# Designs tried in a protein design run: peptides against a protein of PDB entry 4PAS. Part 16

Target 1, 39 residues: chain A of PDB entry 4PAS
Amino acid sequence: SVNQASTSRLEGLQSENHRLRMKITELDKDLEEVTMQLQ
Target 2, 39 residues: chain A of PDB entry 4PAS as posed
Amino acid sequence: SVNQASTSRLEGLQSENHHLRMKITELDKDLEEVTMQLQ

## One batch from the design tools (peptide; aimed at target 1 L31 T35)

Design b1_p24_6 (made by RFdiffusion4)
Pose (drawn by RFdiffusion4):
Structure b1_p24_6 (pose): chain A 39 residues (1-39), chain P 24 residues (1-24)
Amino acid sequence: as target 2 above (39 residues)
Amino acid sequence: SSEEVDEFNDEVKEEVNEKIEEEM
């Protein structure tokens, strides 16, 4: 069952990766919007 | 200008990436 545990670990890390990539997309938007506000 | 906003944002992103690489 350690094999199934490894598979679940990878899937969970993939989910976390997507969450982080969606957050970077949001932050890039924030960086642009604040930059425009400041300039 | 739009070009200046792009260059500034690229620079901020590059600096954040370099900092992250140094910490890793």

Design b1_p24_6_s1 (made by RFdiffusion4, then SolubleMPNN; from b1_p24_6, 17 letters changed)
Fold by OpenDDE base, seed 5:
Structure b1_p24_6_s1 (fold): chain B 39 residues (1-39), chain A 24 residues (1-24)
Amino acid sequence: as target 1 above (39 residues)
Amino acid sequence: SKEEIEELIRDLKEKLAKLLAELA
């Protein structure tokens, strides 16, 4: 149904949002580690 | 230089923070 399609789309977007946030957090951690290595 | 790289990293972290804010 249209409702099921809408909820599935939202869930997909939320999952992708979470994935992207995790990737960004990982990059932040990597940059922090590089900073420490430079010191 | 090392200092320039550290500054670049700070700028990149700032950009990452902004991206996180957009996704929040």
Scores: peptide ipSAE 0.208, ipTM 0.704, DockQ to the pose 0.254
OpenDDE base, seeds 1, 2, 3, 4: peptide ipSAE 0.202, 0.205, 0.207, 0.203; ipTM 0.699, 0.700, 0.703, 0.700

Design b1_p24_6_s4 (made by RFdiffusion4, then SolubleMPNN; from b1_p24_6, 15 letters changed)
Fold by OpenDDE base, seed 3:
Structure b1_p24_6_s4 (fold): chain B 39 residues (1-39), chain A 24 residues (1-24)
Amino acid sequence: as target 1 above (39 residues)
Amino acid sequence: SLEEIKKLIKEIKEKLLEKLKKEL
């Protein structure tokens, strides 16, 4: 149904948003560590 | 210099963040 398609799309977007947030956090940490090692 | 390396790291971070924004 249209509602099932909308809910599945929202769940997909929420999962991808979570994945991207985790990847940003990982990147921020790794770059901070490298920056500190250069001090 | 180390300051230039830090600047380059910042620029790389910004470019990677812009790529991640395009995946949204």
Scores: peptide ipSAE 0.054, ipTM 0.587, DockQ to the pose 0.251
OpenDDE base, seeds 1, 2, 4, 5: peptide ipSAE 0.039, 0.040, 0.043, 0.051; ipTM 0.556, 0.561, 0.570, 0.600

Design b1_p24_7_s2 (made by RFdiffusion4, then SolubleMPNN; failed a check: too like the target's own chain; its pose is not in this set)
Amino acid sequence: RLEEIQKERHELLKKLEETEKLIA

Design b1_p24_7_s4 (made by RFdiffusion4, then SolubleMPNN; its pose is not in this set)
Fold by OpenDDE base, seed 1:
Structure b1_p24_7_s4 (fold): chain B 39 residues (1-39), chain A 24 residues (1-24)
Amino acid sequence: as target 1 above (39 residues)
Amino acid sequence: RLQEIQQEKHHLLEELKKTEEQIA
């Protein structure tokens, strides 16, 4: 179904979006740690 | 290390923007 393909694509994009957000959060913590170490 | 993390974060933000553009 075209609708199934569209929903599957959306779910894939949402999953990738979530993965990226989680990685960015991790990098923000890394940045915080490095910034503290540089002080 | 700081600059490396900032560069990686920038790249990931661009990828995030792409997914959000595709979701919209």
Scores: peptide ipSAE 0.664, ipTM 0.914, DockQ to the pose 0.955
OpenDDE base, seeds 2, 3, 4, 5: peptide ipSAE 0.662, 0.662, 0.663, 0.663; ipTM 0.914, 0.914, 0.914, 0.914

Design b1_p24_8_s1 (made by RFdiffusion4, then SolubleMPNN; its pose is not in this set)
Fold by OpenDDE base, seed 1:
Structure b1_p24_8_s1 (fold): chain B 39 residues (1-39), chain A 24 residues (1-24)
Amino acid sequence: as target 1 above (39 residues)
Amino acid sequence: RLEQIQKEKHELLKKLEETEKQIA
C-alpha cells in the first residue's frame, strides 16, 4: 500500500541517518586523536 | 590523515543533511 511504501521509506531513511551519525561520531574520535598527536 | 578524515566527514555530513531533508 501507499502507507506501507511511505513507512518503509521512512524507516530506510532513519536507518541511514543513524548509520551516518555513528560514522561521523567515529570520525570525530579519529579527528580528536590526530589533533592530539599533532600537538 | 587529518585532511582525509575532514574530507570524509564533510561528505558524510552532506549525506546526513540529505536524509534529514527527506525525513522532514
Scores: peptide ipSAE 0.678, ipTM 0.918, DockQ to the pose 0.939
OpenDDE base, seeds 2, 3, 4, 5: peptide ipSAE 0.677, 0.677, 0.678, 0.677; ipTM 0.918, 0.918, 0.918, 0.918

Design b1_p24_8_s2 (made by RFdiffusion4, then SolubleMPNN; failed a check: too like the target's own chain; its pose is not in this set)
Amino acid sequence: RLEQIQKEKHELQKKLEETEQQIA

Design b1_p24_8_s3 (made by RFdiffusion4, then SolubleMPNN; its pose is not in this set)
Fold by OpenDDE base, seed 1:
Structure b1_p24_8_s3 (fold): chain B 39 residues (1-39), chain A 24 residues (1-24)
Amino acid sequence: as target 1 above (39 residues)
Amino acid sequence: RLKEIQQELHEVKKKLEEVEKQIA
């Protein structure tokens, strides 16, 4: 149904949002580590 | 490595912005 499709899409987007936020956290830490190593 | 991380971070942030735009 239209509602099922909408909810499924939202859940997919929310999952991707979470994945991307976690990746940003990891990259921020990597960036900090490399920056410190370059000093 | 520094520039690679910076570039990936930029790309991920752009993708996040797009995803959040779709959620809103």
Scores: peptide ipSAE 0.669, ipTM 0.917, DockQ to the pose 0.940
OpenDDE base, seeds 2, 3, 4, 5: peptide ipSAE 0.667, 0.666, 0.665, 0.666; ipTM 0.916, 0.916, 0.916, 0.916

## One batch from the design tools (peptide; aimed at target 1 K23)

Design b1_p25_1_s1 (made by RFdiffusion4, then SolubleMPNN; failed a check: too like the target's own chain; its pose is not in this set)
Amino acid sequence: SEVETSRLEALQSKNHHLRAEELAK

Design b1_p25_1_s2 (made by RFdiffusion4, then SolubleMPNN; failed a check: too like the target's own chain; its pose is not in this set)
Amino acid sequence: SMVETSRLEALQSKNHHLRAEEEAL

Design b1_p25_1_s3 (made by RFdiffusion4, then SolubleMPNN; failed a check: too like the target's own chain; its pose is not in this set)
Amino acid sequence: SEVETSRLEALQSKNHHLAAEAAAA

Design b1_p25_1_s4 (made by RFdiffusion4, then SolubleMPNN; failed a check: too like the target's own chain; its pose is not in this set)
Amino acid sequence: SEVETSRLEALQSKNHHLEAEKRAL

Design b1_p25_2_s1 (made by RFdiffusion4, then SolubleMPNN; its pose is not in this set)
Fold by OpenDDE base, seed 3:
Structure b1_p25_2_s1 (fold): chain B 39 residues (1-39), chain A 25 residues (1-25)
Amino acid sequence: as target 1 above (39 residues)
Amino acid sequence: MEELKKKLEHLRKEKEELLQQLKSL
């Protein structure tokens, strides 16, 4: 149904959004670590 | 020192690419 297709699309976008946010958080930690090593 | 600067630059670039991907959703 249109509702099922919309729900599956939203779930896909939510999972990708979460993945990207988690990766950004990881990179922020790595950036902090490298920045501290350069000080 | 130079290797750490390259790593820092790489991580900043990767983060910017991910931020652009996040905005495109």
Scores: peptide ipSAE 0.501, ipTM 0.846, DockQ to the pose 0.941
OpenDDE base, seeds 1, 2, 4, 5: peptide ipSAE 0.499, 0.499, 0.498, 0.498; ipTM 0.845, 0.845, 0.845, 0.845

Design b1_p25_2_s3 (made by RFdiffusion4, then SolubleMPNN; its pose is not in this set)
Fold by OpenDDE base, seed 2:
Structure b1_p25_2_s3 (fold): chain B 39 residues (1-39), chain A 25 residues (1-25)
Amino acid sequence: as target 1 above (39 residues)
Amino acid sequence: SAALQQKIEHLRKEKEELQEQLKKL
């Protein structure tokens, strides 16, 4: 149904948004760690 | 070291690319 297609699309966008946010957080941690190694 | 500076620059660029992908959602 149109509702099922809309919900599946939203779930896909929510999962990708979460994945991207988690990866940004990981990169911020890696940047902090490497920056500390330069000090 | 130059190697650590290159790693920082790589991670910064990757973060910018991911932030741009996030804006397109």
Scores: peptide ipSAE 0.236, ipTM 0.735, DockQ to the pose 0.955
OpenDDE base, seeds 1, 3, 4, 5: peptide ipSAE 0.235, 0.235, 0.229, 0.231; ipTM 0.735, 0.736, 0.733, 0.732

Design b1_p25_3 (made by RFdiffusion4)
Pose (drawn by RFdiffusion4):
Structure b1_p25_3 (pose): chain A 39 residues (1-39), chain P 25 residues (1-25)
Amino acid sequence: as target 2 above (39 residues)
Amino acid sequence: SELETELNELETEFSELRTELNELE
């Protein structure tokens, strides 16, 4: 059952990866919007 | 977890900076 645990770990990390990439997308938007507001 | 904490802090900093710029305007 350590094999199934490894598979679940990978899937969880993939989910986490997506969450972080979605957050970078939002932050890039924020960087642009604040930069436009400042300039 | 560490990267997520840093990204959340960065998002808060952008929110605070936007509030400050709105108050200046």

Design b1_p25_3_s1 (made by RFdiffusion4, then SolubleMPNN; from b1_p25_3, 20 letters changed; failed a check: too like the target's own chain)
Amino acid sequence: SSQLRMLETEQDKLLEEKTMLLQQQ

Design b1_p25_3_s2 (made by RFdiffusion4, then SolubleMPNN; from b1_p25_3, 20 letters changed; failed a check: too like the target's own chain)
Amino acid sequence: SSKLRMLETELDKLLEEKTMLLQQQ

Design b1_p25_3_s3 (made by RFdiffusion4, then SolubleMPNN; from b1_p25_3, 19 letters changed; failed a check: too like the target's own chain)
Amino acid sequence: SEELRMLETELDKLLEEKTMLLQQQ

Design b1_p25_3_s4 (made by RFdiffusion4, then SolubleMPNN; from b1_p25_3, 20 letters changed; failed a check: too like the target's own chain)
Amino acid sequence: SHELRMLETEKDKLLEEKTMLLQQQ

Design b1_p25_4 (made by RFdiffusion4; failed a check: too like the target's own chain)
Pose (drawn by RFdiffusion4):
Structure b1_p25_4 (pose): chain A 39 residues (1-39), chain P 25 residues (1-25)
Amino acid sequence: as target 2 above (39 residues)
Amino acid sequence: ESENHHLRMKITELDKDIEELTMQL
């Protein structure tokens, strides 16, 4: 059952990866909007 | 795990950049 645990770990990390990448997308938008506001 | 670590570091950089810009406003 350690093999199934490893598979679940990978899937969880993939989910976390997507969450982080969606957050980068939001932050790139924030950087642009604030930059426009400042300039 | 390593990839997600690098992504967290990139988020920290972006948060700092946005905060610095907001402090100017």

Design b1_p25_4_s1 (made by RFdiffusion4, then SolubleMPNN; failed a check: too like the target's own chain)
Amino acid sequence: ESENHHLRMKITELDKDIEELTMQL

Design b1_p25_4_s3 (made by RFdiffusion4, then SolubleMPNN; from b1_p25_4 with E1S H5Q D15E; failed a check: too like the target's own chain)
Amino acid sequence: SSENQHLRMKITELEKDIEELTMQL

Design b1_p25_4_s4 (made by RFdiffusion4, then SolubleMPNN; from b1_p25_4 with E1S S2E D15E L21V; failed a check: too like the target's own chain)
Amino acid sequence: SEENHHLRMKITELEKDIEEVTMQL

Design b1_p25_5 (made by RFdiffusion4)
Pose (drawn by RFdiffusion4):
Formats: sequence, structure tokens, C-alpha cells
Structure b1_p25_5 (pose): chain A 39 residues (1-39), chain P 25 residues (1-25)
Amino acid sequence: as target 2 above (39 residues)
Amino acid sequence: LEEKVEELEEEVESLEKTVEILEEH
């Protein structure tokens, strides 16, 4: 069952990766919007 | 105002999740 645990770990990390990539997309938008506001 | 409070609560949860992920790694 440690094999199934490893598979679940990978899937979870993939889900976490997507969450972080989505957050970077939002932050890049924030960086641009604040930069436009400041300039 | 209630809809805005719900939206903000979702965003706080999303940020806490990001912090947890970063602290684990």
C-alpha cells in the first residue's frame, strides 16, 4: 500500500502545483495593474 | 456586503492554502 500512497502523493503535488501556478497568474496581473497605477 | 464578505473569506482560504504549501516545501 506504500505504492498507492506514492501515487496519491504525486497527484496531490500536481494539484498543489496547479494552485501555485494559478496564484502566480493572479500576481502577475496584480504587478501589472499596480505598475500602471503607479506610473 | 454579504457577498463581498464571502468572496473575501474564499480569498483568505486560498492564501492560507498557498502558505501551507510553501511552508511544507

Design b1_p25_5_s1 (made by RFdiffusion4, then SolubleMPNN; from b1_p25_5, 20 letters changed)
Fold by OpenDDE base, seed 2:
Structure b1_p25_5_s1 (fold): chain B 39 residues (1-39), chain A 25 residues (1-25)
Amino acid sequence: as target 1 above (39 residues)
Amino acid sequence: SELERLLKASEQQHNRRVDEILAKR
């Protein structure tokens, strides 16, 4: 059985993983817009 | 996009690893 501390750490890492994926998608969209404006 | 494909592949790998950890509870 995984202990409570390992479970809470996993939940924190899942939340941070989701946040980082959303930020990468946002930055890619912003970069696409800037790239189109410079062409 | 290529980025969306990479993010999706990475998410599938993450989910498999989480499921393997949770199955050991």
Scores: peptide ipSAE 0.207, ipTM 0.699, DockQ to the pose 0.044
OpenDDE base, seeds 1, 3, 4, 5: peptide ipSAE 0.206, 0.184, 0.190, 0.180; ipTM 0.697, 0.682, 0.687, 0.678; seed 3 fails the geometry check

Design b1_p25_5_s2 (made by RFdiffusion4, then SolubleMPNN; from b1_p25_5, 19 letters changed)
Fold by OpenDDE base, seed 5:
Structure b1_p25_5_s2 (fold): chain B 39 residues (1-39), chain A 25 residues (1-25)
Amino acid sequence: as target 1 above (39 residues)
Amino acid sequence: EELLEKLLKSLQEHNRRIDEILAKR
């Protein structure tokens, strides 16, 4: 059904949004580590 | 349902903007 397809699409986009937020957090940590190593 | 489609479009745009930020880094 259209509702099932929309729900599955929402779940996929929510999972991707979560993955991207986690990747930002990782990169911010890596940047902090590099910044500390350069001090 | 229009609200769900609006949410899907908003979330797609947010994910695209995050990808663009990550690609510039």
Scores: peptide ipSAE 0.342, ipTM 0.819, DockQ to the pose 0.035
OpenDDE base, seeds 1, 2, 3, 4: peptide ipSAE 0.235, 0.337, 0.341, 0.340; ipTM 0.773, 0.817, 0.819, 0.818

Design b1_p25_5_s3 (made by RFdiffusion4, then SolubleMPNN; from b1_p25_5, 20 letters changed)
Fold by OpenDDE base, seed 3:
Structure b1_p25_5_s3 (fold): chain B 39 residues (1-39), chain A 25 residues (1-25)
Amino acid sequence: as target 1 above (39 residues)
Amino acid sequence: EEAEKKAEESKRQHEQRVDEILKKR
């Protein structure tokens, strides 16, 4: 149904959004570690 | 979110490391 296709698309976008937020958090942590090593 | 929880934990660990360095000086 149109509702099932819309739900599956939303779940895919939510999963990708979560993946991107986790990758930002990882990069911020890596940047913090490098910054601390340079002090 | 799990990302927010990990960011908060990273921040707490950084603050603890900084405090340990400052306490030894």
Scores: peptide ipSAE 0.029, ipTM 0.404, DockQ to the pose 0.024
OpenDDE base, seeds 1, 2, 4, 5: peptide ipSAE 0.021, 0.021, 0.020, 0.022; ipTM 0.378, 0.402, 0.381, 0.416

Design b1_p25_5_s4 (made by RFdiffusion4, then SolubleMPNN; from b1_p25_5, 19 letters changed)
Fold by OpenDDE base, seed 2:
Structure b1_p25_5_s4 (fold): chain B 39 residues (1-39), chain A 25 residues (1-25)
Amino acid sequence: as target 1 above (39 residues)
Amino acid sequence: LAAQLAALQSEQQRNQRVDEILKKR
């Protein structure tokens, strides 16, 4: 059984992983826009 | 931009490995 501290750590890492995915998607779009402007 | 993206992708991959360890406990 995952203890309460391991559960809270998993929830925090899942929230951070979601934030990172959103920031990756934003930066991928910004890189695509810059790439299109350089063509 | 590309260096920042690569750093965030590396951090995401680290967090995913920790998630898989915690799911098995």
Scores: peptide ipSAE 0.126, ipTM 0.727, DockQ to the pose 0.075
OpenDDE base, seeds 1, 3, 4, 5: peptide ipSAE 0.122, 0.119, 0.119, 0.121; ipTM 0.725, 0.719, 0.723, 0.723

Design b1_p25_6 (made by RFdiffusion4)
Pose (drawn by RFdiffusion4):
Structure b1_p25_6 (pose): chain A 39 residues (1-39), chain P 25 residues (1-25)
Amino acid sequence: as target 2 above (39 residues)
Amino acid sequence: TELEETHTEERETIETELRELEEEA
């Protein structure tokens, strides 16, 4: 069952990766919007 | 005005997708 645990680990990390990448999309939007506000 | 609305809609989509990902976690 350690094999199934490894598979679940990979899937969870894929999910975490997507959550982090979505957050970067947002933050890039924040960087642009604040930069436009400041300039 | 149309460009600002498009940016607001993109932002709301990202925030919704992030809330959905947090609910799934």

Design b1_p25_6_s1 (made by RFdiffusion4, then SolubleMPNN; from b1_p25_6, 19 letters changed; failed a check: too like the target's own chain)
Amino acid sequence: SAALEEKERERLRIKKTLLDLDLKR

Design b1_p25_6_s2 (made by RFdiffusion4, then SolubleMPNN; from b1_p25_6, 18 letters changed; failed a check: too like the target's own chain)
Amino acid sequence: SSLEEERERHRLRLKKTLLELDKKK

Design b1_p25_6_s4 (made by RFdiffusion4, then SolubleMPNN; from b1_p25_6, 19 letters changed; failed a check: too like the target's own chain)
Amino acid sequence: SALEEERERHRLRLKETLLDLDLKR

Design b1_p25_7 (made by RFdiffusion4)
Pose (drawn by RFdiffusion4):
Structure b1_p25_7 (pose): chain A 39 residues (1-39), chain P 25 residues (1-25)
Amino acid sequence: as target 2 above (39 residues)
Amino acid sequence: SDELMEELEEEETESEEELTELLNS
């Protein structure tokens, strides 16, 4: 059952990876919008 | 095998906590 645990761990980390990548997308949008506001 | 299971559970909890902190930053 440690093998199934390892599979679940990888799937979870993939999910977390996507959450972080979506956040970066949002932050890049914020960086651009604030940069435009300031300039 | 029990030790590896426990380690995997600990690492999962830690990564979930770090993800929650980063997403609420």

Design b1_p25_7_s1 (made by RFdiffusion4, then SolubleMPNN; from b1_p25_7, 18 letters changed)
Fold by OpenDDE base, seed 5:
Structure b1_p25_7_s1 (fold): chain B 39 residues (1-39), chain A 25 residues (1-25)
Amino acid sequence: as target 1 above (39 residues)
Amino acid sequence: SNQSLNSISESRLSSKKKLNELLSQ
């Protein structure tokens, strides 16, 4: 149904948003490590 | 030390690869 397609799309966007946030957090840690090594 | 510079370079390369992966999606 149209409602099932809309809910599945929202769940997909929520899971992708979570994945992107985890990758940002990983990049922030890698940047912190570089910053500490340059001090 | 050369080991410290290699560690920094590897970390920067990892970060750049992850950023490029994010921007290509």
Scores: peptide ipSAE 0.053, ipTM 0.597, DockQ to the pose 0.021
OpenDDE base, seeds 1, 2, 3, 4: peptide ipSAE 0.036, 0.047, 0.034, 0.033; ipTM 0.524, 0.576, 0.518, 0.517

Design b1_p25_7_s3 (made by RFdiffusion4, then SolubleMPNN; from b1_p25_7, 18 letters changed)
Fold by OpenDDE base, seed 3:
Structure b1_p25_7_s3 (fold): chain B 39 residues (1-39), chain A 25 residues (1-25)
Amino acid sequence: as target 1 above (39 residues)
Amino acid sequence: SNQALNSISTSREESLRELQRLLSE
């Protein structure tokens, strides 16, 4: 149904949002580590 | 937005690759 499709879309967007935020956090950690190694 | 977050993620990945390149030299 339209409602089911809308709910699934929202859940997908929310999970992707969370995934991206976690990925950025990990990348920032890696960037910090490499930056320290270059000092 | 997810689009903005994706752009940030891609930019961070590019920065990481560049720094890792410098580290390997």
Scores: peptide ipSAE 0.661, ipTM 0.902, DockQ to the pose 0.045
OpenDDE base, seeds 1, 2, 4, 5: peptide ipSAE 0.660, 0.660, 0.660, 0.661; ipTM 0.902, 0.902, 0.902, 0.902

Design b1_p25_7_s4 (made by RFdiffusion4, then SolubleMPNN; from b1_p25_7, 18 letters changed)
Fold by OpenDDE base, seed 4:
Structure b1_p25_7_s4 (fold): chain B 39 residues (1-39), chain A 25 residues (1-25)
Amino acid sequence: as target 1 above (39 residues)
Amino acid sequence: SNQSLNSISTSRLSSQESLNKLLSS
């Protein structure tokens, strides 16, 4: 059904959103490390 | 925040899943 398809899509988007947040956190850590090394 | 928006979305999703089960039964 349309509702089931929409539900599955939203679950996929939520999973991707979580993945992207994890990547942002990792990039922030890497940036901080580089910044400290330049000081 | 992204976390707050995702929490709202998950709550709506759980409600929709319950409704879908009702409609499929």
Scores: peptide ipSAE 0.084, ipTM 0.668, DockQ to the pose 0.029
OpenDDE base, seeds 1, 2, 3, 5: peptide ipSAE 0.079, 0.082, 0.070, 0.082; ipTM 0.663, 0.668, 0.647, 0.668; seed 2 fails the geometry check

Design b1_p25_8_s3 (made by RFdiffusion4, then SolubleMPNN; its pose is not in this set)
Fold by OpenDDE base, seed 1:
Order: structure tokens, then C-alpha cells, then sequence
Structure b1_p25_8_s3 (fold): chain B 39 residues (1-39), chain A 25 residues (1-25)
């Protein structure tokens, strides 16, 4: 149904949002580590 | 070690993808 397709799309977007936010957190840690090592 | 500029570039690419996903939610 249209409702099922909309729900599955939202769940996919929420999952991708979470994955991308976690990736930013990892990259921020990598940036801190590399910045500290370059000082 | 990853290069500082490579990590900054990857972060900007992830932030752009995040903004597009958040616009669709």
C-alpha cells in the first residue's frame, strides 16, 4: 500500500540518518587524533 | 595515518548526504 511504502521509506531514511551521524562522530574523532599528532 | 585534508573532505561529503536525508524525513 502507499502507507507501507511511505513507512518503509521513512525507516530507510531514519536508518541512513543514524549511519551518517555515526560516521560524522567517527570522522570528528579521526580529526582530533590527526590534529593532535600534527602539533 | 589518514591525512587531515582527506578526513575533512570525507566529513563534508557525509554532511552533504546527511542534509539531503534530513530534508527527505
Amino acid sequence: as target 1 above (39 residues)
Amino acid sequence: MKKLEEIKKEKKEVEKKLAEVEKQI
Scores: peptide ipSAE 0.671, ipTM 0.907, DockQ to the pose 0.793
OpenDDE base, seeds 2, 3, 4, 5: peptide ipSAE 0.669, 0.669, 0.669, 0.670; ipTM 0.907, 0.907, 0.907, 0.907

## One batch from the design tools (peptide; aimed at target 1 L31)

Design b1_p26_1 (made by RFdiffusion4; failed a check: too like the target's own chain)
Pose (drawn by RFdiffusion4):
Structure b1_p26_1 (pose): chain A 39 residues (1-39), chain P 26 residues (1-26)
Amino acid sequence: as target 2 above (39 residues)
Amino acid sequence: GLQSENHHLRMKITELDKDIEELTMQ
């Protein structure tokens, strides 16, 4: 069952990866909007 | 590999938050 645990770990990390990439997309938007506001 | 990539992404988020904060404080 350590093999199934490893598979679950990978899937969880893939879910985390997506969450982080979506957050970077939002932050790039924030950087642009604030930059426009400041300039 | 994927754990190292996710760590790198968390560090990138910290950098972006810092840049946005510096801009907001101007």

Design b1_p26_1_s1 (made by RFdiffusion4, then SolubleMPNN; from b1_p26_1 with Q3E D17E; failed a check: too like the target's own chain)
Amino acid sequence: GLESENHHLRMKITELEKDIEELTMQ

Design b1_p26_1_s2 (made by RFdiffusion4, then SolubleMPNN; from b1_p26_1 with D17E; failed a check: too like the target's own chain)
Amino acid sequence: GLQSENHHLRMKITELEKDIEELTMQ

Design b1_p26_1_s3 (made by RFdiffusion4, then SolubleMPNN; from b1_p26_1 with Q3E; failed a check: too like the target's own chain)
Amino acid sequence: GLESENHHLRMKITELDKDIEELTMQ

Design b1_p26_1_s4 (made by RFdiffusion4, then SolubleMPNN; from b1_p26_1 with Q3E D17E T24K; failed a check: too like the target's own chain)
Amino acid sequence: GLESENHHLRMKITELEKDIEELKMQ

Design b1_p26_2_s1 (made by RFdiffusion4, then SolubleMPNN; failed a check: too like the target's own chain; its pose is not in this set)
Amino acid sequence: SELEAKLEHLRMKKTEVEKDLEELEA

Design b1_p26_2_s2 (made by RFdiffusion4, then SolubleMPNN; its pose is not in this set)
Fold by OpenDDE base, seed 5:
Structure b1_p26_2_s2 (fold): chain B 39 residues (1-39), chain A 26 residues (1-26)
Amino acid sequence: as target 1 above (39 residues)
Amino acid sequence: SELEEKLKHLRMELEEVKKDLEELEK
């Protein structure tokens, strides 16, 4: 149904948003680690 | 150095992910 398609898309976007935010956190951590190693 | 290159690559990847996030939120 239209509602199911809309909710499924929203859930997909939300999950991708979360994934990207977690990846940002991971990369920030990695950057911090490498930066500390360079000090 | 290898660490400097890792830092460079990580910064590039971070900016790409941030870009993707920004585009997704539009």
Scores: peptide ipSAE 0.108, ipTM 0.630, DockQ to the pose 0.911
OpenDDE base, seeds 1, 2, 3, 4: peptide ipSAE 0.101, 0.102, 0.102, 0.107; ipTM 0.622, 0.623, 0.626, 0.628

Design b1_p26_2_s3 (made by RFdiffusion4, then SolubleMPNN; failed a check: too like the target's own chain; its pose is not in this set)
Amino acid sequence: MELKEKLEHLRMKKTEVEKDLEELES

Design b1_p26_2_s4 (made by RFdiffusion4, then SolubleMPNN; failed a check: too like the target's own chain; its pose is not in this set)
Amino acid sequence: SELEEKLKHLRMEKTEVEKDLEELEA

Design b1_p26_3_s1 (made by RFdiffusion4, then SolubleMPNN; its pose is not in this set)
Fold by OpenDDE base, seed 3:
Structure b1_p26_3_s1 (fold): chain B 39 residues (1-39), chain A 26 residues (1-26)
Amino acid sequence: as target 1 above (39 residues)
Amino acid sequence: MEKLQKIQQEKQRLEKKLKETEKQIS
């Protein structure tokens, strides 16, 4: 149904959103580590 | 350091994707 498709799409987008946020957090830690090593 | 720049570039790429995802959720 249209509702099922919309819900599935939303859940997929939310999952991807979460994944992206987690990866960005990881990169922030990497940036911190590299910055520290450059000091 | 090139590594720093590469990480920053990757972060920027992912932040753009995040913004687009949030736009689609809205």
Scores: peptide ipSAE 0.674, ipTM 0.919, DockQ to the pose 0.978
OpenDDE base, seeds 1, 2, 4, 5: peptide ipSAE 0.672, 0.671, 0.672, 0.672; ipTM 0.919, 0.919, 0.919, 0.919

Design b1_p26_3_s4 (made by RFdiffusion4, then SolubleMPNN; its pose is not in this set)
Fold by OpenDDE base, seed 1:
Structure b1_p26_3_s4 (fold): chain B 39 residues (1-39), chain A 26 residues (1-26)
Amino acid sequence: as target 1 above (39 residues)
Amino acid sequence: MEKLKKIQEEKHEVEKKLAEVEKQIA
């Protein structure tokens, strides 16, 4: 149904949102590490 | 450093994707 498709899409987007935010956290940690190594 | 640049570039691409996802959620 339209509602099922909408909810499934939202859940997929929320999952991707979480994945992307976690990746940013990892990259920020990598940036910190590299920046520290450059000092 | 090239390593720093690459991480920054990857972060920028991830942020662009995140912005698009958040736009669709909103």
Scores: peptide ipSAE 0.683, ipTM 0.915, DockQ to the pose 0.971
OpenDDE base, seeds 2, 3, 4, 5: peptide ipSAE 0.682, 0.683, 0.682, 0.682; ipTM 0.915, 0.915, 0.915, 0.915

